# Peptides against a protein of PDB entry 6TME: the designs that were tried, part 76

Target 1, 324 residues: chain A of PDB entry 6TME
Amino acid sequence: NRLKRAYIALQAWKKAFYSDPFNTAANWVGPDVCSYKGVFCAPALDDPSVLVVAGIDLNHADIAGYLPPELGLLTDVALFHVNSNRFCGVIPKSLSKLTLMYEFDVSNNRFVGPFPTVALSWPSLKFLDIRYNDFEGKLPPEIFDKDLDAIFLNNNRFESTIPETIGKSTASVVTFAHNKFSGCIPKTIGQMKNLNEIVFIGNNLSGCLPNEIGSLNNVTVFDASSNGFVGSLPSTLSGLANVEQMDFSYNKFTGFVTDNICKLPKLSNFTFSYNFFNGEAQSCVPGSSQEKQFDDTSNCLQNRPNQKSAKECLPVVSRPVDCS
Target 2, 324 residues: chain A of PDB entry 6TME as posed
Amino acid sequence: NRLKRAYIALQAWKKAFYSDPFNTAANWVGPDVCSYKGVFCAPALDDPSVLVVAGIDLNHADIFGYLPPELGLLTDVALFHVNSNRFCGVIPKSLSKLTLMYEFDVSNNRFVGPFPTVALSWPSLKFLDIRYNDFEGKLPPEIFDKDLDAIFLNNNRFESTIPETIGKSTASVVTFAHNKFSGCIPKTIGQMKNLNEIVFIGNNLSGCLPNEIGSLNNVTVFDASSNGFVGSLPSTLSGLANVEQMDFSYNKFTGFVTDNICKLPKLSNFTFSYNFFNGEAQSCVPGSSQEKQFDDTSNCLQNRPNQKSAKECLPVVSRPVDCS

## One batch from the design tools (peptide; made by RFdiffusion4, then SolubleMPNN)

Design b2_p13_2_s3 (from b2_p13_2, 4 letters changed)
Fold by OpenDDE base, seed 3:
Structure b2_p13_2_s3 (fold): chain B 324 residues (1-324), chain A 13 residues (1-13)
Amino acid sequence: as target 1 above (324 residues)
Amino acid sequence: SHYYPKKKYKPIP
């Protein structure tokens, strides 16, 4: 019965293919769905004597098409990986029936519409990858209430503010890069106890960096480049004991880049170029360390190469934003 | 406790 439902679903999906350049679905014929390329079967969790479709892997198949509602019949699927295709349309609400969903990767496709809220209905979801699509609108705050390990949102059309619920996230990796997020980074960010990597690159984020960033003691990658951040770097950044890669470039930061930041024990690369910093500690100077790489290009630093002109600097440096 | 295939995590860009 379950395999019959899977057959219906998979045949509906095959019919929804506009192009299958690698003939991935060429063998999708007949009732033996477990033999289908990219379809993986396993014993059902509730009945080990029953074989069910447990996973889909169509990564890199370059398939053009859409996800039909019949995919909701794949109720035993825990792994759904269809990245690097040309699937379009929206994620079907019928996928709410896939209550075992554990990893959902639809990255690098042509999906549109709002955030796929069906992902919020999956109680066991640990991995969500929707990057490199055309998802738009607000990010639902509830996404961070889920016990996810990884959340990839980058390269979409998401807008509005980052939800304050971010602090509730247990994810080790979160990407916001290359969207249209605006506003400030929530102060609750410091509560992300499992965070290792967070990327804000290329948004419309603004305001001062919250001091609470310094509480992210497990973070190894922090990239806030290409935004509209202002003010000085928080002194609390000295708390980033495990940060290896840090990028604040292409913002509107001012003030002094301090030793306590540049001397972070695991810091390997610190880029703070293309800002309005008017001073830096000697430890921040590129070439000052063999173990660390720095970039101070295009700031308002004295006696450094490749800095902004006085004309560019004076209007900003003379009116520093006080974040305190 | 989870179905196969194995987990497939992707690194951040």
Scores: peptide ipSAE 0.036, ipTM 0.741, DockQ to the pose 0.100
Fold by OpenDDE base, seed 4:
Structure b2_p13_2_s3 (fold): chain B 324 residues (1-324), chain A 13 residues (1-13)
Amino acid sequence: as target 1 above (324 residues)
Amino acid sequence: SHYYPKKKYKPIP
C-alpha cells in the first residue's frame, strides 16, 4: 500500500526532527498521512483511484533535523519543498526512488557533502534549488544534460571549473553566485538557447569573457561581478538585445567600454565599476541617459570622479591581456 | 494538478 509506505516514511522523518518550533509535525499522527500538515495527496498518475502523497511543502518551518533514508518510500512525490529550515546532513540516495520528482527545493538549509547526485537520477526534474547550503566539491557535468528550467546553486561551497556541458542546458535561470568556482566561463555558454538569467557573482572565475556570450539573445540578467576576469569586454556583447541588468563590477577588465554595449536597447542597469577600464563612450557615462543607469566608479577613466590612482592603474593598464 | 504545478522561481537575494 502506497499510503502505508508514506506513513512509514513520514513517521521516520518526524523521528528525525530535532526541533519543530512551529509544531508543524504535531498532527503527524496516525495512518491518514493526507491530513498531515505540509503533506499533499493527489490521485496517482498510474491509477486515479489510488490516493498518494504527491507533494511535501515544509517551507519556512524552521525545522531542525535530517532527511532519513526512509524518505525513499515516498515514491509518488513530485514536489519536495523544504526550504528555510535547519535540516542537516546529506540528501539520501534512497530518494532515487522518487522517479516523479519535478521540483526539488532544499534551499536555505544546512545540507553538506558533495553535489546531491541523486538529483541526476530524476528523469522529470525541472526545478532544482539547492542554494544557501554547504554543498561542496565539483559540479557534475551531467547536471546540464538534464532538461531543467531552473538551477539554483548559489551560496554553497562548490569548487572547480564550470562544466563545458553548460551549453547543453535548457534552463532559463542558472545561479553560480557565491561559490568557489574557478577557471574560465566555457565558450559553450552561447549555446544556452533558453537562458534568461545567469549569475556568476562572487566566485574565483578568471580569464577572458568568451565572445559567445553575445549569442545569448534572450538573456535579461547577466551578472559576472566579483570575479577575476581580465581583458576587454567582448564586442559581441552588442548582441545582447534583451539584456536589462548587466554587471561586470569588481573584476580586472581593461580597455574601452563601447557605445555598442551601453546603447543596448533594453539595458536598464550597467555596472562596470571597480575594474581597470581606461576609456568609455559618452553613452556609458553615468547621467548620460534618463532611461539607463551606469556605474563607472573605481576604474582608470580620465576626467571622471572616484577613479583609481595612476599608481594602481599603470601596472594593469600598461599590460593589457589580449583576448583575441 | 499537483503533478503539474507552476514553477516556483525565487529571485536571488
Scores: peptide ipSAE 0.034, ipTM 0.744, DockQ to the pose 0.085
Fold by OpenDDE base, seed 2:
Structure b2_p13_2_s3 (fold): chain B 324 residues (1-324), chain A 13 residues (1-13)
Amino acid sequence: as target 1 above (324 residues)
Amino acid sequence: SHYYPKKKYKPIP
């Protein structure tokens, strides 16, 4: 009996709670699991006459505990939302049995260990949110081979380079922010055909920006701030016809910020502060447009306020990195 | 075969 298996799983999970401040699991008593708070039942896909546990929603319950292996008995679950809790430990490998998994949200918890590779085993997964945890190590290249709509990885402890397979991703939103990623952005990034938003904030990325970024025609948000990028901005950025928010601040960029970038048709905010740019087009000057906001603070620009000193600029500007 | 659940995307912080 599927509901009996669900009962075993849910009781094991309740036992794994260290703290339940809102008494969320107070009614988790007896065999009627469909009445449990945060448990949602639906007709089974293979037999509509059978009721199964199809979803878990314990968002914002502030529950402390861990995920026991018995959760693998919840084989009919397609939605698993447990964000904003205090769950710790690792994601159980037994969750590989949840072959209907569609949305997996374990964000804002205290999970540790490597990337939860069990997520790679779910054939129907569309939404993966593991942000605001303590996951570490390298990102498996296979994550971008999956047909995901959204991938949230930000605010973890991921290391190593961004996989070249990123170009295979069909995701509209990908966040890398506030990790320990290093190396260059792969040239394959330009192949992300459905990308709308990508965020690299606060990593250890370096090198020149690949020219292929200009192929991201559907991107509306591109944030590469707070990294170690060098060289000039690619001229191909003029191809970002739909970009609205663009941030290159807090890097080591040099060269001239061109009209072709600042006059992008849908550009609303462009921040390129805290770099070593030595020139900008008139269209890039803050206050030059009513429709666009620019920030050119702390560069090596002449006749602009709040710029770096000549002493800070000269060593960098006189030795520009050639990205060609 | 799918349950066709309502998507619950979270905004980027």
Scores: peptide ipSAE 0.035, ipTM 0.737, DockQ to the pose 0.081
Fold by OpenDDE base, seed 1:
Structure b2_p13_2_s3 (fold): chain B 324 residues (1-324), chain A 13 residues (1-13)
Amino acid sequence: as target 1 above (324 residues)
Amino acid sequence: SHYYPKKKYKPIP
C-alpha cells in the first residue's frame, strides 16, 4: 500500500518534468519504485517487514519541472535531496504529510514564493537547505525555534529584519548571505550556543554590531561583509576564542581595530577592508604575522597603502557613530 | 529518527 502510494507520487512527478537531460527518470516505469534511479527504499520505522520509499536523491540531475501535490503521498520519506535542478513553482503544502522529514535540500533550483512554511511542520527536521532559489518575503521567526543543525537561506529574495528568535537556534551553521535582510543583527545572537558558522554577506543590514557577538565562543566563521554596518567593532569580539575566518569588509565601520581582535588565538583570516577605520594595532597590519592573513585595504588608516582619500574619509570619520 | 546518515554541507556564500 505504501509503495503503491509512492508509485502514484513518483509517476505524477515524472509527468511534472519538463526536461530530463540525463534521462534520470527513464527507468521510472512500473510498480517497482525501489528500482527507480534516485529513489531509495528501506524498512519502515513502524514496521520493519514493510519496505517504503525512505529517500529521494536527484541531486545534479538538471531536471526542469515542478513539485506536484501528489508528492505528499511519499509519507515515509526522511531524505529529500533535489539540489541543482531546475524545479520551479512553490513547495507543495501537501509535503506536510512527510512527518519523517529529516533532511530537506531543494537548493539551487528556481523555486519562488514566500518561505516554505511547510518546513515548519516537520517535527524531526534537522537540515534545511533552500539556498540559491527565489524565495521572498519575511523569514518566519519560528524557523529558529526548530531544533535544526543547519539552516541555509543564502541567495534568495528574503527581506525584512532578522527575527529576534535567532538566539533560540541550535544550528551550527546559518547562512543569510545574498538576500535583502535589513535592520540590525539582534542582540539575542549571542545565545546561539551551538553556532560554528554564520554568514550575513551581501544584505542591507545596518546599525551597530551587538556586543553579544562576543559570546559566540564556538564560532569558527563570522562573515558580515557587504552590508551597511556602522560604528566601531565591539571590544567583546575578543571573546571569539575559536574564530578562524572573520570578514567585516565593505561596510561603514569606523574607529580603531584593536590588538585583542587581531590576536585572537585561532584567527587565520581577518578582512576589514573597504570601511572607514582610522587606526589599527600593529598586530592587525598585513604581513605582521606568518600564521594570520589580514586585509586593511581601503580604510582611513594613516601610513598604509591603498587607503581612501582624505576627502572620502573626513565626512565619515569626523562624525563617529556612538554605539553605546 | 532517520533512515540514512546525515549529509553535512559547508556554507556557500
Scores: peptide ipSAE 0.032, ipTM 0.740, DockQ to the pose 0.067

Design b2_p13_2_s4 (from b2_p13_2, 5 letters changed)
Fold by OpenDDE base, seed 3:
Structure b2_p13_2_s4 (fold): chain B 324 residues (1-324), chain A 13 residues (1-13)
Amino acid sequence: as target 1 above (324 residues)
Amino acid sequence: SHYYPKLKLKPLP
């Protein structure tokens, strides 16, 4: 029966624990898996008379161990929340049998290896959190073909370019922060219909910002800080009618920061510090507005405090990257 | 309504 399979899976998992500081699995004894701490049973969707394991919640259990392949026997699990543990190794391919998977949170663990492609096999997946791990390699383009509400990838070891398929994403929140992504932001970014918040912080992204960013009418947060972006800010950024938080700091941007950007109607914070901007509109000057905060620190601005030296500025400002 | 990615850069409770 389904509960017998769940028992086998959960006992295999208990054996895969190296440390259970809170004794979370102390009651994981006997066939009554529905009484296990962090195990939740519900009537099966296909047969309401059958009780099945529908969810796992081991969040904040500080458990050290790995995910054994026997977890693939938990075929009725729709919710798998194991964040803030010390689970290591890889996500088992056997989890492809969990066809009801709806929410998968393995964030804040010690997982390694490539992107867990098993997550792409789940047809009903709505929430995927893999942040704060050691996942590495390329991001599979197919992640953006999933109807996810949010895509949390931050604080991993992902590398290579951001897939062009990003424009297919229906996610409202996407985090790329604190990885090793390189190359340009894809022009297809402007096709992200539901995007509210996107974060690129602390990658190796480069090139010019695509003009298509200005098509992101619903974006409230755009953070591209701590990268290698060059050129001028796209004039199309004036289209960000709902942006509240914008951060371009710690890049290699040049040119003039325009009124059309600094006067964005919902803009609350705009940070463009630690670049090579050689001019700004009066509306961009810190203290020019009571409703808006600006940071222009460490640019190549004239008559502003805390700017780069002429020696630092001249080599960059004299050779602006043409993004046209 | 905002998710505020800077807050979501931390583990969710």
Scores: peptide ipSAE 0.029, ipTM 0.691, DockQ to the pose 0.126; fails the geometry check
Fold by OpenDDE base, seed 4:
Structure b2_p13_2_s4 (fold): chain B 324 residues (1-324), chain A 13 residues (1-13)
Amino acid sequence: as target 1 above (324 residues)
Amino acid sequence: SHYYPKLKLKPLP
């Protein structure tokens, strides 16, 4: 019965292919779905004597098509990896029936519409990769209430603010990069107890950086580049004991880049170029360390190369934003 | 027993 449902689903999906350049679905013939290329069977969790479709891996198949609603018949699927295809349309709501979903990777496709809220219905989801699509609108705050290990949202069309629920996230990696997120980074960010990597690159984020960033003791990568952030860097950034890669470039930061930031013990690369910083500690100067790389280009620094003109600096530097 | 696959943390180019 379960494999018969899987057969119906997979045959419906094959019919939804517009192009299969590698003939990935060429062997998708007959009732033996477990022999299908990219289909993986396992003993059912509820009955080990029953073989079920437990996983799909169609990564890098360059398949053009859509996800038909019949995929909701794949009720035993825990792994759904279909990245680097040309699938279009929306994620079917019928996938809510896939209650065992553990890893969902639809990255590098042509999916459109709002955030696939069906992902919120999966109680056991640990990995969510929807990056490199055309998903749009608001990020649902409930995404961060889920016990996810990784959340990849980058290279989409998401808008609005980052939900304050971000602080509830247990994810080690979160990417917001290359969207249209706006507003401030929530102060609750400091509560992300498992965070190792967070990337905000290339959004419309603004305001001051929250002091609570300094509570991210496990963060190794913090990239806030290419936004509209203002004010000085929080002094609490000295708490980033494990940060290796830090990027604040292409913002509107002002003030002094402190010794406490540039002397972070694990810091290997710190980019703060293309801002309005008017001073830096000697430890922040490019070439001051053999172990650390710094970029101070295009700031308002005195006696440094490649700085902004006084005409560009004065209007911003003379009106520092107080973040206190 | 639960089926726990390894997380596939791969950067996309």
Scores: peptide ipSAE 0.035, ipTM 0.759, DockQ to the pose 0.080
Fold by OpenDDE base, seed 5:
Structure b2_p13_2_s4 (fold): chain B 324 residues (1-324), chain A 13 residues (1-13)
Amino acid sequence: as target 1 above (324 residues)
Amino acid sequence: SHYYPKLKLKPLP
């Protein structure tokens, strides 16, 4: 009986709660699991006469605890939303039995360990949110072979390079922000045909920006701020016909910020502050447009306010990194 | 097959 398995799983989970400040699991008593708060039942896909647990929504429950292996008995679950709790430990490998998993949101918890590779076992996964946890180590390249609509990885402890498989991603939104990713952005990034928003904020990324970024015609948000990027901005950025928000601040960029970038047709905000740019087009000057906001603060620009000293600029500007 | 759930996209940080 599927509901009996669900009962075993949910009772094991309730037992794994250390704190339930909102008494969310107070009604988790008896065999009628479909009446449990945050448990959603639906007719089974293989037998419409059978009621199964199809979803979990415990978002914002502030529950402290862990995910017990018995959760693998919830084999009919397609939606697993447990964000904004205090769940700790690892994502149990027994969740590989949840072959219908479609949306997996464990964001804003205290999960630890490596990337939850069990997520890669779910053939129908479309939404993955693991942000605001303590996941660490390498991002498996296979994550981008998944047909995901969104990939939220931000605010973790991920290290290593961004996999070259990123170009295979069909995701519209990808966040890498506030991790420890290092190395260059892969040139394959330009192959992300459905990408709308990508965020690299606050990593250890370095090198030159790949020219292939300019192929991201559907990108509306591109944030590469707070990294170690060097060289000039790629001239191919003029191809970002739909970019609205662009941030390159807090890097080590040099060279000239071109008119072709600052005149991008959908550009609303362009922040290139806290770099070593030694020139900008008039169209890049803050206040030059009513429709566009620019920030050129703390560069090596002449006749602009709030710039770096010549002493700070000269050592960097005189040694431009060639990205060719 | 799946339950055809609505995607619950969250805002970027």
Scores: peptide ipSAE 0.045, ipTM 0.770, DockQ to the pose 0.081
Fold by OpenDDE base, seed 1:
Structure b2_p13_2_s4 (fold): chain B 324 residues (1-324), chain A 13 residues (1-13)
Amino acid sequence: as target 1 above (324 residues)
Amino acid sequence: SHYYPKLKLKPLP
């Protein structure tokens, strides 16, 4: 019986709780698992006469504990939402048995170890949120070969380069922010045909921005702030016809910020502060538009307030990185 | 699929 397996899994999980401040699992007693708080039943996809556990929602329960291997008995679960808890340890490999997994949200927990490769085994996965954890090591290239709508990786310990397979992603939202990613943004980024929002904030990314960023016609948010990027902004950024929020602050960019970037038709906010830009077009000047907000603070701009000293600028501006 | 989950695209508070 599927509900009997679910009962075994849920009782094993309750036993794996170290703390349940809101008594979320207080009613997790007896065989009627469909009455359990945060457990949702539905007719099975293969047999509508059979009731199964289709979803878990324990969001914001502040539960301390771990995910026991018995959770692999929840074979009918398509929705697994356990964000904003204090779950620790690793994601069990036994979750590979959850072949219907559609949304997996373990964000804002204390999970550790490498990327949970079990997520790659789920053929129907559309939403992956593992942000605000302690996942570490390399991002597997295969994550971008999956037909995901959203990929949230931010606020972890991921390192190494961003895989070139990123261009294969069908995701509308991808977050890399607040990790330890290094190297260049892959040129294949321009192939992300469904991309609306991409966030690179607070990594160790470096090199020149690829020209192919300008091919991201559907991007509304592009944030590359707090990295080690160098060189000039690509002239191809004029192709970002739908960008509303753009942030290049806290990098090592040089050169001139052009009219073609600052006059982007949907641009609402463009932050390029804390770089080494040595010139900007009049359209980039803060206060030049009522519809657009700009920040040019702490660059090497002439006749602008709050700029770097000549002593700080000269060593960098005199040695421009050629990105050609 | 008979499951119509809503994607949680909102950032965490």
Scores: peptide ipSAE 0.037, ipTM 0.764, DockQ to the pose 0.101

